# Peptides against a protein of PDB entry 3VA4: the designs that were tried, part 92

Target 1, 107 residues: chain A of PDB entry 3VA4
Amino acid sequence: EPIGQLRLFSGTHGPERDFPLYLGKNVVGRSPDCSVALPFPSISKQHAVIEISAWNKAPILQDCGSLNGTQIVKPPRVLPPGVSHRLRDQELILFADFPCQYHRLDV

## One batch from the design tools (peptide; made by RFdiffusion4, then SolubleMPNN)

Design b2_p21_8_s2 (from b2_p21_8, 14 letters changed)
Fold by OpenDDE base, seed 5:
Structure b2_p21_8_s2 (fold): chain B 107 residues (1-107), chain A 21 residues (1-21)
Amino acid sequence: as target 1 above (107 residues)
Amino acid sequence: SELERERREAEEYYERRRELE
């Protein structure tokens, strides 16, 4: 069962999309093999990873050395590649220029 | 709505960064 959700806000690319997040590694990227597939040119094939080790632990977000970066909106921060960032509920994230939001599911 | 506000915040952040780069 999904432990979290990653929401891609609507934009010029199309409507809002919600991606379920599960225990383990949830890869965010342009590749269709990614758990969170964002089929956009500015997204790296393997852009970032959201790892959930347990249902009662905050997910860890890492940029995978993406071309256009991964950023936290508040407070503003560019994530250095490979550096662990613990996600807060409802945290706003930019993958390249695509605004997203992490949400913890009540399961 | 709150969702719309949050979306705008994310977009505004990106715009600011792009302008500074």
Scores: peptide ipSAE 0.083, ipTM 0.667, DockQ to the pose 0.041
Fold by OpenDDE base, seed 1:
Structure b2_p21_8_s2 (fold): chain B 107 residues (1-107), chain A 21 residues (1-21)
Amino acid sequence: as target 1 above (107 residues)
Amino acid sequence: SELERERREAEEYYERRRELE
């Protein structure tokens, strides 16, 4: 069962999409093999990773050296590649120019 | 709505974002 959820807000690209997040590495990227597959040109093939451990359900977000970056919206912060960011529930994230929101599930 | 507000905030930040080296 999923431990979290990543919501991609609706936009010109299409309707809202929800991606389940599980224990371990949830890769965000343009590649279809990614757990969070964002098939958009501005998204790197391996853009970022959301890692969730069994002992800490709060995910760790890392940018993987993406071309167009990963950013936290509030407070504003561009994530340097490889630097860990602990996600908070309802946190807003930009992968390139795509707004997303992390949601913690009660499990 | 709250969703619209959150989306707007994300978009506004994107417009002001710094380039990633």
Scores: peptide ipSAE 0.094, ipTM 0.695, DockQ to the pose 0.039
Fold by OpenDDE base, seed 3:
Structure b2_p21_8_s2 (fold): chain B 107 residues (1-107), chain A 21 residues (1-21)
Amino acid sequence: as target 1 above (107 residues)
Amino acid sequence: SELERERREAEEYYERRRELE
């Protein structure tokens, strides 16, 4: 069962998409094999990873050395590759220029 | 809506960053 969700907001690319997040590593990337598959040229094949260790713990977001970066919106921050960022519920994230939002789900 | 507001905030942030680079 999913523990969290990553929402890709609607935009010029198309409608909103929701991706379930599970315990362990949830890879965000252009590759169709990624847990969060964002099939866009500006997204790296393996762009970032959201790791969830437990349902009651904040997920850890890491950029995987992506070409176009991973950013937190509030407070503004570009995530250095490999540096852990503890995600807050409802946190807004930019993968390249694609706005997303993380939120936890009831388990 | 709140959802639209949040999307806008994310997009606006990206634009700001792009302008500064």
Scores: peptide ipSAE 0.078, ipTM 0.659, DockQ to the pose 0.041
Fold by OpenDDE base, seed 2:
Structure b2_p21_8_s2 (fold): chain B 107 residues (1-107), chain A 21 residues (1-21)
Amino acid sequence: as target 1 above (107 residues)
Amino acid sequence: SELERERREAEEYYERRRELE
């Protein structure tokens, strides 16, 4: 069962989409094989990864050296490639220019 | 709503950053 969820806010790309996040590595990217598949040109094939090691631990977000970057909104921060960022519940994230939000699911 | 606010905040951040680059 999913441990978390990544919400892609609605926009010009279409309606809001929710992606379940599981234990282990959840790859965010343009590739259809990604757990969080964002089929948009500005998203790298393997853009970032959200790793969840345990249900009671904050997920770790890492940019994978994406072209257009991964950013935290509050406080504003561009994530350097490969640097671990612990996601807070309700964290707002930009993958390229796509606004998303992570939230923890009750498990 | 809170959802709308949060969405707006994310969008505004992007726009601001883009303008500064």
Scores: peptide ipSAE 0.088, ipTM 0.671, DockQ to the pose 0.040

Design b2_p21_8_s3 (from b2_p21_8, 14 letters changed)
Fold by OpenDDE base, seed 5:
Structure b2_p21_8_s3 (fold): chain B 107 residues (1-107), chain A 21 residues (1-21)
Amino acid sequence: as target 1 above (107 residues)
Amino acid sequence: SEREAELEAARRYYEELAARL
């Protein structure tokens, strides 16, 4: 079962969508093979990765050298490619210009 | 929602940054 969730908020692109996150690497990208598939031109084929090592540990977010970047909203921070960022519960993230939120599921 | 409004503001901010590059 999923350990976390990534929510893509509604916008000009369409309605809200929720993506389950599992143990291991959850790839965020435009490719349909990604765990979190965001089929938008401004998203790189393999844009970022959310790695969950255990249910009781914070996930790690890394940008994969995306064209349009990965950013934390509060406080504002551009994530350098390959640098680990520990996700807090309810963390607000931009993949390119797409607003998302991570939250931990109660399991 | 309030959370979505905050995210929209952040999105606009980064779009402006991108336009300057």
Scores: peptide ipSAE 0.070, ipTM 0.677, DockQ to the pose 0.046
Fold by OpenDDE base, seed 3:
Structure b2_p21_8_s3 (fold): chain B 107 residues (1-107), chain A 21 residues (1-21)
Amino acid sequence: as target 1 above (107 residues)
Amino acid sequence: SEREAELEAARRYYEELAARL
């Protein structure tokens, strides 16, 4: 069962999409093999990773050295590659220029 | 939605910021 969810908000790219997040590493990237596949040119093949170690622990977001970066919206923060960021519930994230939101699921 | 609008604004903010760097 998914422990979290990453929501890609609707935009010029298309409608809203929800991606389930599971224990372990959830790779965000343009590659179709990614857990969170964002098939957009501005997204790196392996852009970032959301690692969930336990259902009761905050996920860790890391940029994987992406070309166009990963940013937290509130408060604004550019994530240096490989630096761990603990995701808060309802955290707003930009992968490149694609707005997303992390949501903790209570399953 | 309001949330999407907020995120869009944030996106624009970062784009503008990037343009200044």
Scores: peptide ipSAE 0.067, ipTM 0.669, DockQ to the pose 0.045; fails the geometry check
Fold by OpenDDE base, seed 4:
Structure b2_p21_8_s3 (fold): chain B 107 residues (1-107), chain A 21 residues (1-21)
Amino acid sequence: as target 1 above (107 residues)
Amino acid sequence: SEREAELEAARRYYEELAARL
């Protein structure tokens, strides 16, 4: 069962999309086999990873050395590659210029 | 939504920064 959700807000790319997040590594990237597949040219094939462990269900976000970066919106922070960022519920994230939001599920 | 508006503003902010690089 999904432990969290990553919401891609609507935009020029199309409507809002929700991606379930599971225990382990949820890869965010342009590749279609990514857990969070964002099929957009500005997204790296493996852009970032959201890792959720059983003992700590708060996800850890890491940029994977993406071309166009990963940023936290509020407060603003560019994530250095490989540096762990603990996601808060309802955290606002930019993958490249695509606005997303993490939601913790009640499971 | 309010949050989408906030994210849109943030996106524009980062786009603006990128344009300056």
Scores: peptide ipSAE 0.077, ipTM 0.680, DockQ to the pose 0.046
Fold by OpenDDE base, seed 2:
Structure b2_p21_8_s3 (fold): chain B 107 residues (1-107), chain A 21 residues (1-21)
Amino acid sequence: as target 1 above (107 residues)
Amino acid sequence: SEREAELEAARRYYEELAARL
């Protein structure tokens, strides 16, 4: 069962999509093999990773050296590649220019 | 929604920033 959720907000690309997040590494990227598959040209094949080590631990977000970057919205911050960012519940994230939100599920 | 509006504003901000680089 999923421990978290990554929501891709609706936009010109289409409707809102929710991606379940599980224990371990949840790769965000353009590749269809990614746990969070964002099939958009501006997204790197392996763009970022959300790692969840335990249900009671905040997920760790890392950019994987993506071309167009990963940013936190509030406060605005560009994530350097490989640097761990602890996700807060309801954290707002930009993968390239795609707005997303992390949500912890009540499991 | 209000949340989506905030995200859109953030997206625009980063787009503007990218345009300057």
Scores: peptide ipSAE 0.073, ipTM 0.667, DockQ to the pose 0.045

Design b2_p21_8_s4 (from b2_p21_8, 14 letters changed)
Fold by OpenDDE base, seed 1:
Structure b2_p21_8_s4 (fold): chain B 107 residues (1-107), chain A 21 residues (1-21)
Amino acid sequence: as target 1 above (107 residues)
Amino acid sequence: SELERERAEAAAYYARRAALL
């Protein structure tokens, strides 16, 4: 069962999409085999990872050395590659220029 | 709506950041 959700907001690229997040590593990237596949040129093939452990359901977000970066919106922060950021419920994230929101599921 | 506000906030942040790079 999914522990969380990553929502890609609607935009010029298309409609809103929701991606389930599971225990373990959820890779965000342009590659189609990513658990969160964002098939856009500005997204790196393996852009970031959202890791969720059984001990702490709050996900850890890490940029994987992406070309166009990963940023937290509020408060603003560019995530250095490989540095752990603990996601809060409803946190707004930019993968490159794509606005997303993490949502913790009630499970 | 709140969703629209959040979307706009994210977009505005990116626009500001991009302008600084």
Scores: peptide ipSAE 0.109, ipTM 0.680, DockQ to the pose 0.041
Fold by OpenDDE base, seed 5:
Structure b2_p21_8_s4 (fold): chain B 107 residues (1-107), chain A 21 residues (1-21)
Amino acid sequence: as target 1 above (107 residues)
Amino acid sequence: SELERERAEAAAYYARRAALL
């Protein structure tokens, strides 16, 4: 059923966690209502959004005006609020200081 | 492992940015 997956790498916060991504908007944030709930103080309640319009299209990542930002690792890029970024398979992302990775599922 | 390398790469990027602030 899920079309993609977001991996939160292990760190001082705890072990690795995997979040399924579905068709539509997948909100990343500290709020428990988020599809990708990251319950950490440095994460905004609604930090970013990963939108998947179809199984055969790359997801779109947007920062939602978060306090501590959203960044792409390779190539290095700070995402301005509301600007669309097309995610590549295996893309490395920083939400605040939390390293994550997106990958497409074999669906 | 590949996973460990990717994690380290992301962490290193953040560390570099933090050093510039």
Scores: peptide ipSAE 0.106, ipTM 0.680, DockQ to the pose 0.041
Fold by OpenDDE base, seed 4:
Structure b2_p21_8_s4 (fold): chain B 107 residues (1-107), chain A 21 residues (1-21)
Amino acid sequence: as target 1 above (107 residues)
Amino acid sequence: SELERERAEAAAYYARRAALL
């Protein structure tokens, strides 16, 4: 069962999409094999990773050395590659220029 | 709505960041 959800807000690319997040590594990237597949040119093939552990449902977000970066919106922060960021419920994230939101599911 | 506000906030951050780079 999914532990969280990543919402991609609607935009010029199309409508809103929701991606389930599971225990373990959820890779965000342009590659279709990614758990969170964002098929856009500005997204790296393996852009970032959201890792969720069984003992701590709060996900850890890491940029994977992406070309166009990963940023937290509030408070503003550019994530250096490989540096762990603990996601809070309802946190807003930019993968390149694509606005997303993490939501913790009640499970 | 809250959804619209959150989207706008994310977009606004990007716009500000882009302007600084």
Scores: peptide ipSAE 0.117, ipTM 0.688, DockQ to the pose 0.040
Fold by OpenDDE base, seed 2:
Structure b2_p21_8_s4 (fold): chain B 107 residues (1-107), chain A 21 residues (1-21)
Amino acid sequence: as target 1 above (107 residues)
Amino acid sequence: SELERERAEAAAYYARRAALL
């Protein structure tokens, strides 16, 4: 069962989409094989990864050397490739120019 | 709503960064 969720907010690309996050590595990218598949040209094939090591631990977000970057909104931070960022509940993330939000599921 | 506020916050951040590039 999913223990987290990544919400892609609605936009010009279409309606809001929710992606379940599981234990292990949840790859964010344009490739259809990604756990969080964002089929948009500005997203790298393997853009970032959200790794969840345990249900009671905050996920780790890392940019995978994406072309258009990964950013935290509040407080603002551009994530250098491979640098671990501990996700907070309700955290707002930009993958390229796509606004998303992570939230922990109550399971 | 809170959801709308958060979406707007994310969008505003991107807009600000884009303007500075």
Scores: peptide ipSAE 0.104, ipTM 0.672, DockQ to the pose 0.040

## One batch from the design tools (peptide; made by RFdiffusion4, then SolubleMPNN)

Design b2_p22_3_s2 (from b2_p22_3, 12 letters changed)
Fold by OpenDDE base, seed 5:
Structure b2_p22_3_s2 (fold): chain B 107 residues (1-107), chain A 22 residues (1-22)
Amino acid sequence: as target 1 above (107 residues)
Amino acid sequence: AAEEARRRAEEARREALARELA
């Protein structure tokens, strides 16, 4: 079962979408094989990765050298490629120009 | 939360567009 959730907020692209996050590596990208598939041209084929090592540990977010970047909203920060960022519950994230939110599930 | 994220996303969109046109 999923350990977390990534929510893509609604916008001009369409309605909101919720993606389950599992133990291990969850790839965010435009490619259809990604765990979190965002089929938009501004998203890189393999844009970022959310790694969950255990149910009781905070996930790690890394940008994979994406063209349009990965950002944390509060406080504002651009994530350098390959640098680990520990996600907080309810963390607001931008993948390129797409606003998302991470949510830890109670399992 | 969503509103703040959307505002920041709009700024990111402008920057991305500028890079594509450069």
Scores: peptide ipSAE 0.559, ipTM 0.884, DockQ to the pose 0.061
Fold by OpenDDE base, seed 4:
Structure b2_p22_3_s2 (fold): chain B 107 residues (1-107), chain A 22 residues (1-22)
Amino acid sequence: as target 1 above (107 residues)
Amino acid sequence: AAEEARRRAEEARREALARELA
């Protein structure tokens, strides 16, 4: 069962979409094979990864050297490629120009 | 939250566009 959720807010691309996050690596990217598939040109095929371990259910977000970057909204921070960022519940994330929010599920 | 994120996303889009047009 999902341990977390990544919500893509509604926008010009369409309505909001919720993506379940599981233990292990949840790849965010344009590729349809990604756990979090964001089929948009500005998103890299493998843009970022949200890793959730059994030891720590708090996800670790890493940019995978994406073209248009990954940012934390508040407080503002551009994530350097490969640098681990521990996601807080309800944290707002930008994958390129797509606003998302992480939600921890109570399971 | 969505409003805040959307605003920042819009800024990111503008910045990307500016880079592309430069």
Scores: peptide ipSAE 0.535, ipTM 0.874, DockQ to the pose 0.056
Fold by OpenDDE base, seed 2:
Structure b2_p22_3_s2 (fold): chain B 107 residues (1-107), chain A 22 residues (1-22)
Amino acid sequence: as target 1 above (107 residues)
Amino acid sequence: AAEEARRRAEEARREALARELA
């Protein structure tokens, strides 16, 4: 069962989409076989990774050297490639220009 | 929350457009 959720907010690209997050590495990218597949040109094939090591630990987000970057919305911060960022519940994230939100599932 | 993220996304879009597509 999923431990978390990544929501892609609705926009010009279409309606919102929810992606389940599981224990281990959840790759965010344009490639269709990514755990979080964002099939958009501005997203790198392997853009970022959300790693969940345990149900009781905050996930770690890392940019994978993406072309258009990964940002935290509040407070504003561009994530340097490979640097671990511990996600807070309801964290707002930008993958390139796509706004997303991490949600912890209470299971 | 979504609106705040969208506002920031719009800013990011401008920067992204100045770069080559991934």
Scores: peptide ipSAE 0.526, ipTM 0.874, DockQ to the pose 0.065
Fold by OpenDDE base, seed 3:
Structure b2_p22_3_s2 (fold): chain B 107 residues (1-107), chain A 22 residues (1-22)
Amino acid sequence: as target 1 above (107 residues)
Amino acid sequence: AAEEARRRAEEARREALARELA
């Protein structure tokens, strides 16, 4: 049962895609074995991680030293590698040039 | 929200391209 969701907005790459997020580490990356697999050249194989410790706690987003970075849209912020960022519901995130949105699920 | 994110994504794309060319 997913407790969160990461939505990849539609774009030139294709239609919108939703990825379920579970307790533990949800890796975002180009590698097919990632929880959030974004098979695009600009995405690092292991780009970032969204760690969810509990359903009632904000997930922690960390960039894993990606080549093209991870950014928060508003307020604008580039995430330094390995630095924890607490995700807010509906937060807009850029993994490289791919716009996504985190959504907390009510389960 | 999507429009704002897309605008920022476009900026990020330009920056990424610039890095690749550098």
Scores: peptide ipSAE 0.545, ipTM 0.878, DockQ to the pose 0.060

Design b2_p22_4_s1 (from b2_p22_4 with Q4R A11E A12E E16R D22E)
Fold by OpenDDE base, seed 4:
Order: sequence, then C-alpha cells, then structure tokens
Structure b2_p22_4_s1 (fold): chain B 107 residues (1-107), chain A 22 residues (1-22)
Amino acid sequence: as target 1 above (107 residues)
Amino acid sequence: PEVRLTPEQLEEALRRAQELAE
C-alpha cells in the first residue's frame, strides 16, 4: 500500500493527478515506466527520485541530474543533483516547470 | 525530445508554485 502521495497540480497540461508513493525508490520522470510518470518535454526521462525507507518513512528527494532541475518552493532553492532533501508533509516541489505537492498518508 | 527551459520560464514556474504555497 502507498505510504505517501505526490500531487501534480492542474495546469495547461491538464487536470490534477495523484501518484502513490511506496517503500523504496519512486522515480519521477518522463519515462512511462517511472513511478511518477510526468510525460512532458521539460521533464527528464529520470528526473528525480523519492526514496522511502521502512526505518525512516520521511521521503528523501534527490534530483538525478535533470536538465531543468528540481526546486524546493518554500523556502525557494535549487536542489543540487544527488543531494538529499528530506520531504516535509505538504511540501511543494517544482520538477522543471511542474509544481507538485507531497502528502504523507496515515497507514 | 527533452526541452530545455529558459531561466525566465523557470522563474515563472517558481512564482506560480509559490502562489500555491499561500
């Protein structure tokens, strides 16, 4: 069962979409086989990864050297490739030009 | 193919995202 959720806000690309996050690595990318598939030209095939461990359910976000980068929205900062960022519940993330929000699920 | 965004596009995206935070 999902431990978290990543919400892609609605926009010109279409309606809002929710992606379940599971234990292990949840890859965010343009490739259709990604856990969080964002089929948009500005998203790298393997853009970022959200890793959730059983011993630490707080997700760790890392940019995978994406072309357009990953940004933390509040406070604003570009996430350097490979640098771990512990996601907070309700945190807003920007993958390229697509804002998303992480939601911790109570399980 | 993958598209590279301009700095302006990224700045606009951040602005939009920040508005969602409010």
Scores: peptide ipSAE 0.811, ipTM 0.969, DockQ to the pose 0.984
Fold by OpenDDE base, seed 5:
Structure b2_p22_4_s1 (fold): chain B 107 residues (1-107), chain A 22 residues (1-22)
Amino acid sequence: as target 1 above (107 residues)
Amino acid sequence: PEVRLTPEQLEEALRRAQELAE
């Protein structure tokens, strides 16, 4: 069962989508085999990774050297490639030009 | 193929995301 969830907000690309996050590495990218598949030209094939090491620990987000980058929205900052960022519940993330939100599931 | 966004496009995306935070 999923430990967390990543929401892709609605936009010109289409309606809102929710992606389950599991223990281990959840890859975000344009490649169809990614855990969080975002099939858009501005997203890198392997854009970023959200790693969950335990159900009771905050996930770690890392940009994988994406072309258009990954940004933390509040407070705003660009995530340097390979630098770990501990995700907070309800945190807003920007993958290229696509806003997303992390949600911790109560399991 | 992958498309590179302009600085202006990225700035606009951040602005839209910040509005969602409110």
Scores: peptide ipSAE 0.814, ipTM 0.969, DockQ to the pose 0.984
Fold by OpenDDE base, seed 3:
Structure b2_p22_4_s1 (fold): chain B 107 residues (1-107), chain A 22 residues (1-22)
Amino acid sequence: as target 1 above (107 residues)
Amino acid sequence: PEVRLTPEQLEEALRRAQELAE
């Protein structure tokens, strides 16, 4: 079962979408093979990765050298490629121009 | 094909995202 969830907020692209996150690497990208597939031209084929090593450990977010970058919304900052960022529950993330929110699930 | 956003587009996106945080 999923350990977490990534919510893509609704917008001009369409309605809200929720993606389950599992143990291991959850790739965020435009490629349909990604765990979190965001089929939008501003998103890189392999944009970022959310790695969950254990249910009781905070997930690690890394930008994969995306074209338009990955930003933390609060406080605002651009994530340097390959640098680990420990995700907090309910944290807002901006992949290019698409805001998302990480949610830890109770398992 | 992948599209590169302008700095202005990224700033606008961040602003909209920040409104969601409030």
Scores: peptide ipSAE 0.816, ipTM 0.970, DockQ to the pose 0.984
Fold by OpenDDE base, seed 1:
Structure b2_p22_4_s1 (fold): chain B 107 residues (1-107), chain A 22 residues (1-22)
Amino acid sequence: as target 1 above (107 residues)
Amino acid sequence: PEVRLTPEQLEEALRRAQELAE
């Protein structure tokens, strides 16, 4: 049972895609083994991680030292590697040049 | 192979993302 979703908006790469997020660590990256697999050359194999705890289902986002970085969109800022960012529902995130949106599921 | 984005590409990506936020 997913706790949230990460939406990859449609673009030149293709149609919109929704990735389920579960309790624990959800790795975002180009590697096919990632929970959120973004098979694009601008994405690092291990780009970022979204961690969700059982006691607090608000996700924590961390960049894993990616090449092109992870940015918070509003207000805009680069997320330094290893620095925790608490995701808000409907928050927009930029992994390299790919805009994504976090959606909290009511479960 | 992994591709490094230019500053201009990153700026454009951020702009597009900001438009989605509005």
Scores: peptide ipSAE 0.810, ipTM 0.969, DockQ to the pose 0.980

Design b2_p22_4_s2 (from b2_p22_4, 6 letters changed)
Fold by OpenDDE base, seed 5:
Formats: C-alpha cells, structure tokens, sequence
Structure b2_p22_4_s2 (fold): chain B 107 residues (1-107), chain A 22 residues (1-22)
C-alpha cells in the first residue's frame, strides 16, 4: 500500500502523472526500472531517491549526483548531492526542469 | 543520451515552478 504520492505537473512533455511512493527507497530517474520513471533527456538515469522509513515519518529526499540537479522551490535552493532533505507535505520539487509535488496519503 | 541544461534554462524552470507555489 502506498504511503505517499509524487505528482509530475503537466507541460510540453505531456499530461500530469501521479506516482505512488512506498516504504523503502523510491528512485527517481530516467531508467525504466525506477519507482518514479521520468523518461526525459534532462533527467539522470538515477537522479534522486525518496526514502520512507515509516508511515508516520516524513520522507527523505536526496540527489544522487544528477547532471542537472534537484531544487527545492520554496524557499528556493539547490540540494547538494547526498545531502538529506526532509520532505514537507505538499512540497514542490524540481528534478532538472520538471516540477513535481509530494503529498502524504491517508493510510 | 542525457542532456545538460544551461543556467538560464534552469532559472526559467525555477521561476515557473515558483508560480505553482502561489
């Protein structure tokens, strides 16, 4: 059962997409075997990871040394590779040039 | 293959994303 959800906003690439997030590591990347598969040239094969250790704990976001980086939107800042960021509910994130939003599911 | 974005492209993406936060 999914603990959270990551929304990819609509854009020139196509319509909005929603990805379920589970306990453990949810890899974000261009590779098709990623939990959050973003098949776009500006996304690294293994771009970032969202780790959820428990249903009642905030997920941890970490950039994996991606080419175009990962940014927190508000307040704006670039995430240094390998540095943990605790995700807030409804938080907006940029993976390269693709805006996404995390939200916690009621489970 | 993977494509590197320019600083201008990344800045534009951030600007557009910030509009979503409002």
Amino acid sequence: as target 1 above (107 residues)
Amino acid sequence: PEVRLSPEQLAKALEEAQKLAE
Scores: peptide ipSAE 0.819, ipTM 0.969, DockQ to the pose 0.987
Fold by OpenDDE base, seed 3:
Formats: structure tokens, C-alpha cells, sequence
Structure b2_p22_4_s2 (fold): chain B 107 residues (1-107), chain A 22 residues (1-22)
């Protein structure tokens, strides 16, 4: 059962997509085997990781040394590679030029 | 192949994303 969800907003790439997030490491990347597969040229094969250690704990986001980076939208800042960022519910994230939103699911 | 975005492209993406936050 998913603990959270990552929404990819609609855009020139197509319609909105929702990705379930589970306990453990949820890899965000262009590779098709990623938990959050974003098949776009600006996304690194393994771009970032969202790690959820428990259902009642905030997920941890880390950039994996991606080419185009990972940014927190509000307040704006670039995440240095490997530095842990605790995700807030409804937080907006930019993976390269793709805006996404994390939200916690009621489980 | 992976595409590198320019600083301007990334800045634009951030600006557009910030509109979603409003």
C-alpha cells in the first residue's frame, strides 16, 4: 500500500501523472525501472531518491548528482547532491524542468 | 541522450513552478 504520492503536473509532455510512493527508496529518474519514471531527456537516469522510513515520518529527498539538478520551489533553493531534505506535505519540487508535488496519503 | 538545460531554462522552470505554489 502506498504511503505517499508524487504528482507530475501536466505540461507540454502530456497530462498529469501520479506515482505511488512506498516504504523504502523510491528512485526518480529517466530509467524505466525507476519507481518514479520520468522518461524525459532532461531527467537523469537516476535523478533523485525519495526515501520513506516509516508511514508516520516525513520522506527524505536527495538529489543523486543529476545533471540538471533538483530544486525546492518554495522557498526556492537547489538541493546539493546527497544532502537530505525532509519533504513537507504538498511540497513542490522541480526535477530538472519538471514540477512535481508530494503529498502524504491517508493509510 | 541526456540533455543539459541552460541556467535560463532552469530559471524559467522555477518561475513557472512558483506559479503553481500560489
Amino acid sequence: as target 1 above (107 residues)
Amino acid sequence: PEVRLSPEQLAKALEEAQKLAE
Scores: peptide ipSAE 0.821, ipTM 0.970, DockQ to the pose 0.989
Fold by OpenDDE base, seed 1:
Structure b2_p22_4_s2 (fold): chain B 107 residues (1-107), chain A 22 residues (1-22)
Amino acid sequence: as target 1 above (107 residues)
Amino acid sequence: PEVRLSPEQLAKALEEAQKLAE
């Protein structure tokens, strides 16, 4: 069962999409086999990772050295590659130019 | 092929995302 959800907002690319997040590593990237597959040219094949542990269900976000980067929206900050960021419920994240929102599921 | 965004494009994306946060 999913522990969280990552929502990709609707835009010129298409409608809103929701991706389930599970315990372990959830890879965000353009590659089709990513847990969070974002098939867009501005997204790196392996863009970022959201890791969720059983001991701490708050996800840890890390950029994987993506070309266009990963940004925290509020307050604004570019995530340096490999630096851990603990996601808060309802937090907005920018993968390249694609805004997403993390939602914690009550499980 | 992967596309590199300009600083202006990234700044605009952040600005738009910040509107969602309000």
Scores: peptide ipSAE 0.815, ipTM 0.969, DockQ to the pose 0.990
Fold by OpenDDE base, seed 4:
Order: structure tokens, then C-alpha cells, then sequence
Structure b2_p22_4_s2 (fold): chain B 107 residues (1-107), chain A 22 residues (1-22)
């Protein structure tokens, strides 16, 4: 069962989309094989990873050396490649120019 | 193919995202 959810906000690309997040590695990227598939030119095939461990359900976000980067919205900063960022519930994240929001599910 | 965004485009995206946080 999903432990969390990543919401892609609506925009010129289309309507809002929700992606379930599971234990283990959830890859964010343009590749259709990604758990969080964002089929947009500005997104790297394997852009970032959200890892959720069994002993602590707080997701860890890491940029995978994407072309356009990953940004933490508040407080604003670019997430350096490979640096771990613990996601907070309702946190806003930018993958390239696409804003997303993490939501911790009540399970 | 993958598209590279300019610093300005990325800055604009952040600005727009910050509005969502408010």
C-alpha cells in the first residue's frame, strides 16, 4: 500500500495528477518506467528519487544529477545532486519547472 | 529530447511555486 503521495499541480501541461509513493525507491523522471513519470522535455529521464524506509516513513528526496535540477520551495534553495532532503508533509518541491507537493498518507 | 531551461526560467518557476506555498 502507498505510504505517501506526490501531487503534480495543474498547469499548461494539463490537469493535476497524483502519484502514489511506496516503501523503497520512487524514481521521479521523464522515463515511463519511473514510479513518478513526468513525461515532459524539461524533466530528466531519471530526475530524482524519493526513498521511504520501513523504520521511518519520512521520505528522503535526492536529485539524481538532473539537467534542470530540483528545488526546495520553502525555504527556497536548489537541492545539490545526491544531497538528502527529508520531505515534510505538504512540502512543495520543484522538479525543473514543475511544482509538486508531497502528502503523507494516514496509514 | 531533453530541454535545458535558462536560469531565468528556473527562477520564474520558483517564484510561481512560492505563490502556491502562500
Amino acid sequence: as target 1 above (107 residues)
Amino acid sequence: PEVRLSPEQLAKALEEAQKLAE
Scores: peptide ipSAE 0.815, ipTM 0.969, DockQ to the pose 0.986

